# Peptides against a protein of PDB entry 5IXI: the designs that were tried, part 25

Target 1, 141 residues: chain A of PDB entry 5IXI
Amino acid sequence: TPLLDASSLEYLFAQGQYDLVKCLAPIRDPKTEQDGHDIENECLGMAVLAISHYAMMKKMQLPELPKDISYKRYIPETLNKSIRQRNLLTRMRINNVFKDFLKEFNNKTICDSSVSTHDLKVKYLATLETLTKHYGAEIFE

## One batch from the design tools (peptide; aimed at target 1 F101)

Design b2_p19_4_s4 (made by RFdiffusion4, then SolubleMPNN; from b2_p19_4, 9 letters changed)
Fold by OpenDDE base, seed 4:
Structure b2_p19_4_s4 (fold): chain B 141 residues (1-141), chain A 19 residues (1-19)
Amino acid sequence: as target 1 above (141 residues)
Amino acid sequence: SERMKQFFESVAKTKDPRL
């Protein structure tokens, strides 16, 4: 279909990132506290995907990324605000966990060339459909 | 986190059939 060619996928991926971060595609409401944690972790995972895609497109390895690389501009702004309101130890934990997973993803996936930029876009958009309330309604069949 | 690990591992294992 026209929506599935490379140029269309690139467009959808870019738009999806924008919509998630700007909360134009709001994340789903948590059913439980555990569900809330799962949603947060999935958002952080989306940030790893987005950063990894960026790095691959720029042909950068993880050590070449800025030392202050962060999830902050790659997650929903509402979630980012929520995290900033948490205590220092919690924020440090989140930062450390994120950096660890980014490193792990780079080492085991990007460096091994087991995942392409195409795969990242597909996974990102597929996750976006399940993570958000209504994102697939107009764009995805 | 096991959940996060599973998410990352799923990247290579699953694709949206609509894409």
Scores: peptide ipSAE 0.172, ipTM 0.787, DockQ to the pose 0.598
OpenDDE base, seeds 1, 2, 3, 5: peptide ipSAE 0.168, 0.162, 0.131, 0.162; ipTM 0.784, 0.778, 0.750, 0.778; seed 1 fails the geometry check

Design b2_p19_5 (made by RFdiffusion4)
Pose (drawn by RFdiffusion4):
Structure b2_p19_5 (pose): chain A 132 residues (1-60, 70-141), chain P 19 residues (1-19)
Amino acid sequence: TPLLDASSLEYLFAQGQYDLVKCLAPIRDPKTEQDGHDIENECLGMAVLAISHYAMMKKMSYKRYIPETLNKSIRQRNLLTRMRINNVFKDFLKEFNNKTICDSSVSTHDLKVKYLATLETLTKHYGAEIFE
Amino acid sequence: DPYDPTTSMELFKEFISDL
């Protein structure tokens, strides 16, 4: 018997996206520059997941689906790199919706689950309350 | 290039591999 029902899961998914974007769920610190880049890449993956879920739900830019801090960080880079980030994101989104959804038979439930499960490891102290 | 297409795709596939 699971902890959450569909309603709580949908609400938690929406709250999780809110937390990730507004940085109430701050992304974890990088161990290395490579780890940092990997984290940014996971954020692009999270944006793909959020958009794919939205499109899937209605039966059909990454900027509004990633932490604002990374957005401000990306806005500081040269134009070619930003075009590169856009291309990489588009490729991720296309590849995910064209192949992975079908191949791995990804439902909306699995998607929300992966999203939140990823929040548990992508962000600092998710679900915890720290008092000073 | 942090967003090298090949490396980034590999990272993305690893990220979504448990789906």

Design b2_p19_5_s1 (made by RFdiffusion4, then SolubleMPNN; from b2_p19_5, 7 letters changed)
Fold by OpenDDE base, seed 3:
Structure b2_p19_5_s1 (fold): chain B 141 residues (1-141), chain A 19 residues (1-19)
Amino acid sequence: as target 1 above (141 residues)
Amino acid sequence: DPFDLEESMKRFKEFVSDL
């Protein structure tokens, strides 16, 4: 695994976010129904990482973020379309769980454990490699 | 109790899976 300097990580993180959302790096095909749920959870996790990184870079606390903050702009467009097709109660539950965890993540992980933007970028890219079909092999092999 | 990034990611996946 090659060592990445700060500038390289910043570039790859930005590109990785774009590739994931625009499905240029398509997520892997689910092998089972449970696998599909796991993939969805990973994508939502990626959204938490991306939003938290954004907030940290802007030196903003989560309460300072828009009230309507959502995963919609931070997950694959295909998954976003899929979620929108689910019933209202399911969508509300996903939204609530996401917002609750985002708050917990900010308070406990970011503040208490002093997680850095560097840590978030590394975790994001590592997850991106396993979540997508063939992306990242040249980076982490 | 320190709440590291890896643990938080695991807990999130489990939390969402309960829906």
Scores: peptide ipSAE 0.094, ipTM 0.710, DockQ to the pose 0.154
OpenDDE base, seeds 1, 2, 4, 5: peptide ipSAE 0.039, 0.091, 0.092, 0.091; ipTM 0.693, 0.706, 0.707, 0.708

Design b2_p19_5_s2 (made by RFdiffusion4, then SolubleMPNN; from b2_p19_5, 8 letters changed)
Fold by OpenDDE base, seed 2:
Structure b2_p19_5_s2 (fold): chain B 141 residues (1-141), chain A 19 residues (1-19)
Amino acid sequence: as target 1 above (141 residues)
Amino acid sequence: DPFDLKESMERFKKFVSSL
């Protein structure tokens, strides 16, 4: 893994979030339907990391976050469009599971101080490399 | 350790996969 100072890591994390959401770093093409589903799950996981990082940086607990917080702003726009095309029940389930996991993640991981903002950034960028077609090719080993 | 998140994220993936 490359050795990055704090400022460099912060920059890469911010840029990585932007690139993922705006599809400047497009997610890899699914090999199968199941692979596509796995990619979507990974993206939703990435949203949890991003929101958790945001909360930690703002020193806020999840109940203190804006009510409009959603995975929608933290996943690729292409995936967001895809999810919006699914039926209402499915969308509700995705939203509920996401919120429940976010809460659990906050309570059992963030509140327990087992994960730092540094860890979240590293995990995010590492996952981003595996999710996207070519992102990080020049940065990561 | 960023890999401490692995198990939690895998559980989330299982939940989402059940949709």
Scores: peptide ipSAE 0.094, ipTM 0.680, DockQ to the pose 0.152
OpenDDE base, seeds 1, 3, 4, 5: peptide ipSAE 0.075, 0.085, 0.080, 0.080; ipTM 0.669, 0.694, 0.699, 0.692

Design b2_p19_5_s3 (made by RFdiffusion4, then SolubleMPNN; from b2_p19_5, 7 letters changed)
Fold by OpenDDE base, seed 1:
Structure b2_p19_5_s3 (fold): chain B 141 residues (1-141), chain A 19 residues (1-19)
Amino acid sequence: as target 1 above (141 residues)
Amino acid sequence: DPFDLEKSMKRFKEFVSDL
């Protein structure tokens, strides 16, 4: 990975979130049905990273976050539209899994101070590179 | 089922472990 100063990393992280959500950096096409599921799961993971970063920057713990916290604003809009069209039980399951993962991430990673905001940004950008079709090539060449 | 709970949680844990 390239050596980035703090300001550059912050900028790239913010821009990367925008590009992912707005599909300016489109996610790669699945090779199989299972690959499609893996891609969706990685997008949900990216949402956890983004939310956790936001919470840490705002000095907030999970209990202090809005009760209706959701992945919806932190995943590709195309994926969000797809999820909204699934049946109620499926959507409930996705919501529950996401919330459970977010809580576990907070308890086992954030509260243990094993991950910093810097680590979250690095992981986010690294995942974004592999998740999308051609994002970051100019940065990591 | 487009969303398998057990497999998803496993993948999420793997995702976090790479941090």
Scores: peptide ipSAE 0.126, ipTM 0.741, DockQ to the pose 0.643
OpenDDE base, seeds 2, 3, 4, 5: peptide ipSAE 0.049, 0.047, 0.060, 0.048; ipTM 0.666, 0.664, 0.673, 0.660

Design b2_p19_5_s4 (made by RFdiffusion4, then SolubleMPNN; from b2_p19_5, 8 letters changed)
Fold by OpenDDE base, seed 2:
Structure b2_p19_5_s4 (fold): chain B 141 residues (1-141), chain A 19 residues (1-19)
Amino acid sequence: as target 1 above (141 residues)
Amino acid sequence: DPFDIEESMKRFKEFVSSL
């Protein structure tokens, strides 16, 4: 991965989020059912990264995060539609698991300061490259 | 097929821990 200055990294991170959610950088096709689940989990992880980055940039504390915070606007629109088609119990479980992991991760990022905003952007972009079909090939050598 | 919650939790946790 080439070395990027702070300004370039910020730009790529913002653009990458937009491209992922809007499916301009479509996620790769699953090879198996398990691969499909792995892709979904990576997308949910991407949502955690994006939300946590936002919270850190805004210097928000955990109690300041909305109670209804959700992955819905931080994952590919196609995946969001797919999840909404699942039964209520499944959707509830996904929501609860996501919220729990988000809380845990924010404890590490905000409270422990073990993860920086820089780390979040790097991990996001690195995951984006492997998660999508073609995105990042020209950026990451 | 139904969403495998247990496996998903495991994989998601592994992803988060890799950050």
Scores: peptide ipSAE 0.149, ipTM 0.753, DockQ to the pose 0.503
OpenDDE base, seeds 1, 3, 4, 5: peptide ipSAE 0.146, 0.146, 0.080, 0.082; ipTM 0.750, 0.750, 0.686, 0.689

Design b2_p19_6 (made by RFdiffusion4)
Pose (drawn by RFdiffusion4):
Structure b2_p19_6 (pose): chain A 132 residues (1-60, 70-141), chain P 19 residues (1-19)
Amino acid sequence: TPLLDASSLEYLFAQGQYDLVKCLAPIRDPKTEQDGHDIENECLGMAVLAISHYAMMKKMSYKRYIPETLNKSIRQRNLLTRMRINNVFKDFLKEFNNKTICDSSVSTHDLKVKYLATLETLTKHYGAEIFE
Amino acid sequence: SAMEGLDEWMSDVRHTNVY
């Protein structure tokens, strides 16, 4: 018997997206530059998940689906790199919706689950309360 | 499973050379 029902899961998914974007669920610190880039890449993956879920739900830009801090960080880079980030994101989104949804038979439930499960490891102290 | 497929996809996304 699971902890959450569909309603709580949907709400938690919406809250999780809110936390990720507004940085109430701050992304974990990088161990290395490579780890940092990997984290940014995972954030693009999270944006793909959020958009794919939205499109799936209604039966049908990454900037509004990633932490604002990374957005400000990306806005500081040269234009070619930003075009590059856009292209990589588009490729991820296309590849995910064209192949992975079908191949791995990804439902909306699995998607929300992966999203939140990813928040547990992508962000600092998710679901915890720290008092000073 | 779906979750394994998603983990593989996320792993590929994570280790993609963007820079």

Design b2_p19_6_s1 (made by RFdiffusion4, then SolubleMPNN; from b2_p19_6, 8 letters changed)
Fold by OpenDDE base, seed 1:
Structure b2_p19_6_s1 (fold): chain B 141 residues (1-141), chain A 19 residues (1-19)
Amino acid sequence: as target 1 above (141 residues)
Amino acid sequence: SSLEGLDEFMEKVKKTNIY
């Protein structure tokens, strides 16, 4: 259970995004190849949460976002560099999957579950705690 | 609940086969 007021939650959400992207909160080591894929997918999911939060704060709908919206600024820089080194087909697959995630989230999850910006911040920070090494241990109780 | 919906989304994302 989060023990933070609105201002503290806003601050930690912003800082958490920065820490994830800049690898100040590094993602956990994969235990298997499948675990590695799960971690990368979860990073793409984190990008969806961050972008959707941004859109909601700006009162923008998904079609109003730039057509070139991408995960690249919202995932760990090390992962972004790794993805750029992969072949064209793989990069195309990742782009397509991400677009599908973003579309599904904004057309289904937000609407069906009445998700708020507050909920997004809570989920983002909770995911950081499990996705990264030794992060956020004292945020929730 | 809203958080339950977010949990379901992230679990689906995690288990998606990209390759």
Scores: peptide ipSAE 0.713, ipTM 0.956, DockQ to the pose 0.912
OpenDDE base, seeds 2, 3, 4, 5: peptide ipSAE 0.713, 0.712, 0.713, 0.712; ipTM 0.956, 0.956, 0.956, 0.956

Design b2_p19_6_s2 (made by RFdiffusion4, then SolubleMPNN; from b2_p19_6, 9 letters changed)
Fold by OpenDDE base, seed 2:
Structure b2_p19_6_s2 (fold): chain B 141 residues (1-141), chain A 19 residues (1-19)
Amino acid sequence: as target 1 above (141 residues)
Amino acid sequence: SSLEGLDEFLEKVKNTNIY
């Protein structure tokens, strides 16, 4: 469990998002092609957490979010650039899968597990530590 | 628990065959 008060956790969550997107906390190097895909998928998952946290903080439901909501601003910029270079069908599939992830998460996971914004911040930071190369600030006991 | 649900979701995401 984190050894942080609410304000400290909020700060670290915001900073962690910034570090991931701006590649200040670069994602780990893939060991295989499949590992690379796993890392990318995990980044999409991180985007779902971040967007859902935003929506919950604003007390918004999924239908209230922009129709064209995307992972693009919530994943590492280097990964976003890489995805843009892929063919149209691949990009369409990624977009559709991401939308399905977001829908499933907000309509099922959050409700069934009673997920709070606190939980999202904790999980985001915990995942960030394992996903990135040198994110060494241990905030969990 | 909430964290377990989050773990399961992220594991499902990681293992999804997008390609």
Scores: peptide ipSAE 0.653, ipTM 0.947, DockQ to the pose 0.913
OpenDDE base, seeds 1, 3, 4, 5: peptide ipSAE 0.651, 0.650, 0.650, 0.649; ipTM 0.946, 0.946, 0.946, 0.946

Design b2_p19_6_s3 (made by RFdiffusion4, then SolubleMPNN; from b2_p19_6, 9 letters changed)
Fold by OpenDDE base, seed 2:
Structure b2_p19_6_s3 (fold): chain B 141 residues (1-141), chain A 19 residues (1-19)
Amino acid sequence: as target 1 above (141 residues)
Amino acid sequence: SSLDGLDEFMNKVKNTNIY
């Protein structure tokens, strides 16, 4: 496995976000309906990581983030389109759960585990490798 | 560790019953 310096990691993280959202690194095919839900939840988690990384880089606290902060720009576009087709109650539930994830992550996980922006990049890329079909082999071999 | 905390968070997210 090649040693990644800070600049290389920053580049790969940015590219990985782009690849996930634009579906250039497509998410893996679900084996079951529940597996599909797990994959979608993982995408929401990826959105939390990405948003929190952004906030940390900008030295912003949670209250400083937009009140209408959303996962929409941080998940695969295909998944976003799928969610938009679901009923209002389901969409509201997803939004509420996501906000809870974001709050918990920033108020507890980051503080309790001393998470850095470096850690977020590593976790994001590692998750991207397992979440998508064939991404990451060139990075983690 | 920081990575352990991130693993726990992502696992919790993955296993959350949204529906």
Scores: peptide ipSAE 0.701, ipTM 0.955, DockQ to the pose 0.941
OpenDDE base, seeds 1, 3, 4, 5: peptide ipSAE 0.701, 0.701, 0.700, 0.699; ipTM 0.954, 0.955, 0.954, 0.954

Design b2_p19_6_s4 (made by RFdiffusion4, then SolubleMPNN; from b2_p19_6, 9 letters changed)
Fold by OpenDDE base, seed 2:
Structure b2_p19_6_s4 (fold): chain B 141 residues (1-141), chain A 19 residues (1-19)
Amino acid sequence: as target 1 above (141 residues)
Amino acid sequence: SSLEGLDEFMEKVKNTDIY
C-alpha cells in the first residue's frame, strides 16, 4: 500500500466508510450466488473492522459496547434493506454470526496480531478497493 | 504480522457458510 500520513489516512478511512454505507462506492456485481454470499460476508467483515476501530479509538472493550450492537449501520444501505426482507431465521443467523465475528476479532485477531487502528484503516481501504466497482484507483494506483 | 492476521480474518469471514 502507498505511504500516507496519519491525517490523510484518517480522512480516507472516514470517507471510505461513508461511501460504502451510502453506496457512493457500490459493491461489485456478484458473478454467482456464492460470490454474492462472499460479498455480503465481506461487508459484515468490514462492519467488524469499522466497529472495532471505533472501540479502539474510544479505548473501549467489547463488553463496553452496546449489547445490541449490529452491522446495520456499517454495511451498504442496499444490502441492509435486502437483509431486512429475508426470513426471521436467516436474519437471526446473520446476527449471531456477526456477533461471533466481532467477538473472535476482538478477543483473538487484535491481540494475537497486535492490530492497531492504523492497520484497521489500511485493511479497510484495501478491501474497499476490491469489494467495490471502481473505488481506490486514486489511492492505490 | 498485523496485516496477515487481518487478511486471515477477512478470508475466514468471506468463506463462512452463513446460509
Scores: peptide ipSAE 0.704, ipTM 0.955, DockQ to the pose 0.941
OpenDDE base, seeds 1, 3, 4, 5: peptide ipSAE 0.702, 0.702, 0.703, 0.703; ipTM 0.955, 0.955, 0.955, 0.955

Design b2_p19_7 (made by RFdiffusion4)
Pose (drawn by RFdiffusion4):
Structure b2_p19_7 (pose): chain A 132 residues (1-60, 70-141), chain P 19 residues (1-19)
Amino acid sequence: TPLLDASSLEYLFAQGQYDLVKCLAPIRDPKTEQDGHDIENECLGMAVLAISHYAMMKKMSYKRYIPETLNKSIRQRNLLTRMRINNVFKDFLKEFNNKTICDSSVSTHDLKVKYLATLETLTKHYGAEIFE
Amino acid sequence: SSFDEDWERLLTETAEKME
């Protein structure tokens, strides 16, 4: 018997997206430059998940689906790199919706689950309350 | 799972493109 029902899961998914974007669920610190880049890449993956879920729900830019801090960080880079981030994101989104949804038979439930499960490891102290 | 495997594959491809 699971802890959450569909309603709580949908609400938690929406809250999780809110936390990730507004940085109430701050992304974890990088161990290395490579780890940092990997984190940014995971954030692009999270944006793909959020958009894919939205499109899936209605039966059909990454900027509004990533932490604002990374957005400000990306806005500081040269234009070619930003075009590059856009292309990589588009490729990720296309590949995910054209192949992975079908191949791995990804439902909306699995998607929300992966998203939140990823929040548990992508962000600092998710679901915890720290008092000073 | 297969979803996780595909996810990791896509992340690796992203990392390669961003290098």

Design b2_p19_7_s1 (made by RFdiffusion4, then SolubleMPNN; from b2_p19_7, 11 letters changed)
Fold by OpenDDE base, seed 4:
Structure b2_p19_7_s1 (fold): chain B 141 residues (1-141), chain A 19 residues (1-19)
Amino acid sequence: as target 1 above (141 residues)
Amino acid sequence: SKFDEEYKKLLEKMNQKMS
């Protein structure tokens, strides 16, 4: 349960996005190879949350978003650099999987207005705390 | 919540596609 008022939550959400992307809140070390993959996918999920929040704030529908919309500016820069070094087929797969996630998430939640911007911020910050090494803003009780 | 469940399902689908 969040303890913050709307303005404080908005601030922490913005700061959290910045901290994740700029690696000021570094993602946790993977315990196994599979854990590493799970962490990367969690980051892609974070990108979906961030983009969806942006779209809702701008009252934009998914078809109105740029066709080349990508996770690149919404994931840790270190991960983005790592992905760029992978082969073409792997990068294509990541792009396709991300786009599918974004599309399905939008269709099942955003388009039906079943999710609010508040819900997205809470989910983002909660996931951020579990995903990163030291990030703990004590936002929730 | 239903939101959390749906998000989790989509995350799982992504995990399966990337594995």
Scores: peptide ipSAE 0.535, ipTM 0.919, DockQ to the pose 0.735
OpenDDE base, seeds 1, 2, 3, 5: peptide ipSAE 0.533, 0.393, 0.533, 0.533; ipTM 0.918, 0.842, 0.919, 0.918; seed 2 fails the geometry check

Design b2_p19_7_s2 (made by RFdiffusion4, then SolubleMPNN; from b2_p19_7, 9 letters changed)
Fold by OpenDDE base, seed 2:
Structure b2_p19_7_s2 (fold): chain B 141 residues (1-141), chain A 19 residues (1-19)
Amino acid sequence: as target 1 above (141 residues)
Amino acid sequence: SSFDEAYKELLKKANEKMK
């Protein structure tokens, strides 16, 4: 990890979320159809990280989050549009995968005092670099 | 870290569910 102070890391984390969602940092091209699905799941993971960070910042547990919490505003807009065009069963499946992901991950973050918001920001940015084409110029390398 | 391993494990689980 690079030497970043708290304010710099906070800025980069916020900017990174914006860049991912607005497709200013486009996700990498899939090599195969399965790779495409893996990339989409990575995006769901990014949503989990972002939401978990939000919850920790607000000192909230999962039951305190909205029941209709969704990945939609935390993934690339292009991917969100693509998912909306898929059939109902596929959308339900994706939503279920996301909710399980979020629930289980929070058991290892919000419920685990060893994980900090700092850790989540670093993980988010590091994953963002690998998920996108040319983002960050390898900040952590 | 523990959460890093948990994250990777959950990604694998997500990949399996979406096959």
Scores: peptide ipSAE 0.545, ipTM 0.920, DockQ to the pose 0.726
OpenDDE base, seeds 1, 3, 4, 5: peptide ipSAE 0.539, 0.540, 0.540, 0.540; ipTM 0.919, 0.919, 0.919, 0.919

Design b2_p19_7_s3 (made by RFdiffusion4, then SolubleMPNN; from b2_p19_7, 8 letters changed)
Fold by OpenDDE base, seed 3:
Structure b2_p19_7_s3 (fold): chain B 141 residues (1-141), chain A 19 residues (1-19)
Amino acid sequence: as target 1 above (141 residues)
Amino acid sequence: SSFDESYEKLLKKANEKMK
């Protein structure tokens, strides 16, 4: 497997985000109800990675981000539509899970592990490959 | 890596919260 240079990685990361959100790279079919929830949480994780990457690039801390920052624009549009149709309590729960994920990721993972934007891009693309049906199989072979 | 492990732990935690 060839090593990706910085330019290639940057391109693939940007394209991958677009493909995920626009459902051009559709997420895999759930095998069970719980698998469906796991897939959704993986999507929330993708949002955490994307937002954290954005914040890191902008040299912003979490408190500097909008208080109402959301996963909505960073997950597949189909999933976003599905979540919006769920009841208030469910939506609150999902939001809380996301908020906790984002907060803990930035307070612990990024700080404790000295994570770079490069690391975030690699993790994003690696997760994207496993999360979606037929995306980027050659990248990490 | 420590980053990967930390992220996966958080993902697991999220999964548990949604059960």
Scores: peptide ipSAE 0.654, ipTM 0.943, DockQ to the pose 0.843
OpenDDE base, seeds 1, 2, 4, 5: peptide ipSAE 0.652, 0.652, 0.650, 0.652; ipTM 0.943, 0.943, 0.943, 0.943

Design b2_p19_7_s4 (made by RFdiffusion4, then SolubleMPNN; from b2_p19_7, 9 letters changed)
Fold by OpenDDE base, seed 3:
Structure b2_p19_7_s4 (fold): chain B 141 residues (1-141), chain A 19 residues (1-19)
Amino acid sequence: as target 1 above (141 residues)
Amino acid sequence: SSFDEAYKKLLEKANEKMS
């Protein structure tokens, strides 16, 4: 196993984001309809983590983020395409869920300065491992 | 951790809203 230093973690985090979005690390198959919804929400969570990491790296507060910030570029392309095919009300609902997720995440974890970019990378990669079929990073026990 | 638990709860909220 490779040494997980800061540079390695940065690389793996960047690669993991790319692999998730480009579906090179495909998400696991849902076992039930509800599981499918859970997987989609996990993807929204991944977007929250990625965006929060970006904001922290840029030293931006949540209100300073673009008003039109979206999950679209941070979720698997296949899921993004699927969501775009859904009706307007459903898409609005998903957007609201995401925005609430991001806002509450920031309020509960980022604002108290208890979470670092390192923590976000670790959480992202750990979640990626469980969310995808055969993501072989095996970084965390 | 508290971070993990908070994140998990937010996922649960999302699940409830989308169900």
Scores: peptide ipSAE 0.557, ipTM 0.924, DockQ to the pose 0.767
OpenDDE base, seeds 1, 2, 4, 5: peptide ipSAE 0.552, 0.555, 0.551, 0.542; ipTM 0.922, 0.924, 0.923, 0.920

Design b2_p19_8 (made by RFdiffusion4)
Pose (drawn by RFdiffusion4):
Structure b2_p19_8 (pose): chain A 132 residues (1-60, 70-141), chain P 19 residues (1-19)
Amino acid sequence: TPLLDASSLEYLFAQGQYDLVKCLAPIRDPKTEQDGHDIENECLGMAVLAISHYAMMKKMSYKRYIPETLNKSIRQRNLLTRMRINNVFKDFLKEFNNKTICDSSVSTHDLKVKYLATLETLTKHYGAEIFE
Amino acid sequence: SGLDEWFEEAIEYGNENLL
């Protein structure tokens, strides 16, 4: 018997997206520059998940689906790199919706689950309350 | 598992095309 029902899961998914974007769920610190880039790439993956879920729900830009801090960080880079981030994101999104949804038979439930499960490891102290 | 694999591949693809 699971902890959450569909309603709580949907609400938690919306709250999780809110936390990730507004940085109430701050992304974990990088161990190395490579780890940092990997974290940014996971964030692009999270944006793909959020958009894919939205499109899936209705039966049908990454900027509004990533932490604002990374957005401000990306806005500081040269134009070619930003075009590159856009292209990589588009490729991710296309590949995910064209292949992975079908191949791995990804439902909306699995998607929300992976999203939140990823929040548990992508962000600092998710679901915890720290008092000073 | 498929989603994890996709994430791993996406990280590799991103590193090859962004760095």

Design b2_p19_8_s1 (made by RFdiffusion4, then SolubleMPNN; from b2_p19_8, 8 letters changed)
Fold by OpenDDE base, seed 2:
Structure b2_p19_8_s1 (fold): chain B 141 residues (1-141), chain A 19 residues (1-19)
Amino acid sequence: as target 1 above (141 residues)
Amino acid sequence: SGLDEFMKKAIKKGREKLL
């Protein structure tokens, strides 16, 4: 396993986000309907990590974040399209729960300094390895 | 629900250290 310095982690994290969102590192095919649900949950979790990392890097508190903050630009475009085709009430629920969770996550994880930007990058990349088809092999071999 | 599950996983991703 390669030892990554801070600069390397920053690069890989940024590239990983881009690859995930643009589907250049496509998420793995679901084996079952439940597996598909698990994949979506993982992607939404990845969005939380990415947004939290952004906020921490910019030294922004929650009130300083845009009110229209959303998972939309932080999940695979294919998944975003899938969510958009669901009914309005479902989309509203997802958005509201996501926003509420960002607040909770920030208060209970970020604000209490239990997680660093370094930790978020490592966890993001580790999850990316398991979530995508071939991305992990490229980075961690 | 699925939304509850993603929240649990997000917390796990944020707080738990990698093995």
Scores: peptide ipSAE 0.060, ipTM 0.702, DockQ to the pose 0.107
OpenDDE base, seeds 1, 3, 4, 5: peptide ipSAE 0.048, 0.037, 0.030, 0.031; ipTM 0.686, 0.666, 0.665, 0.665; seed 3 fails the geometry check

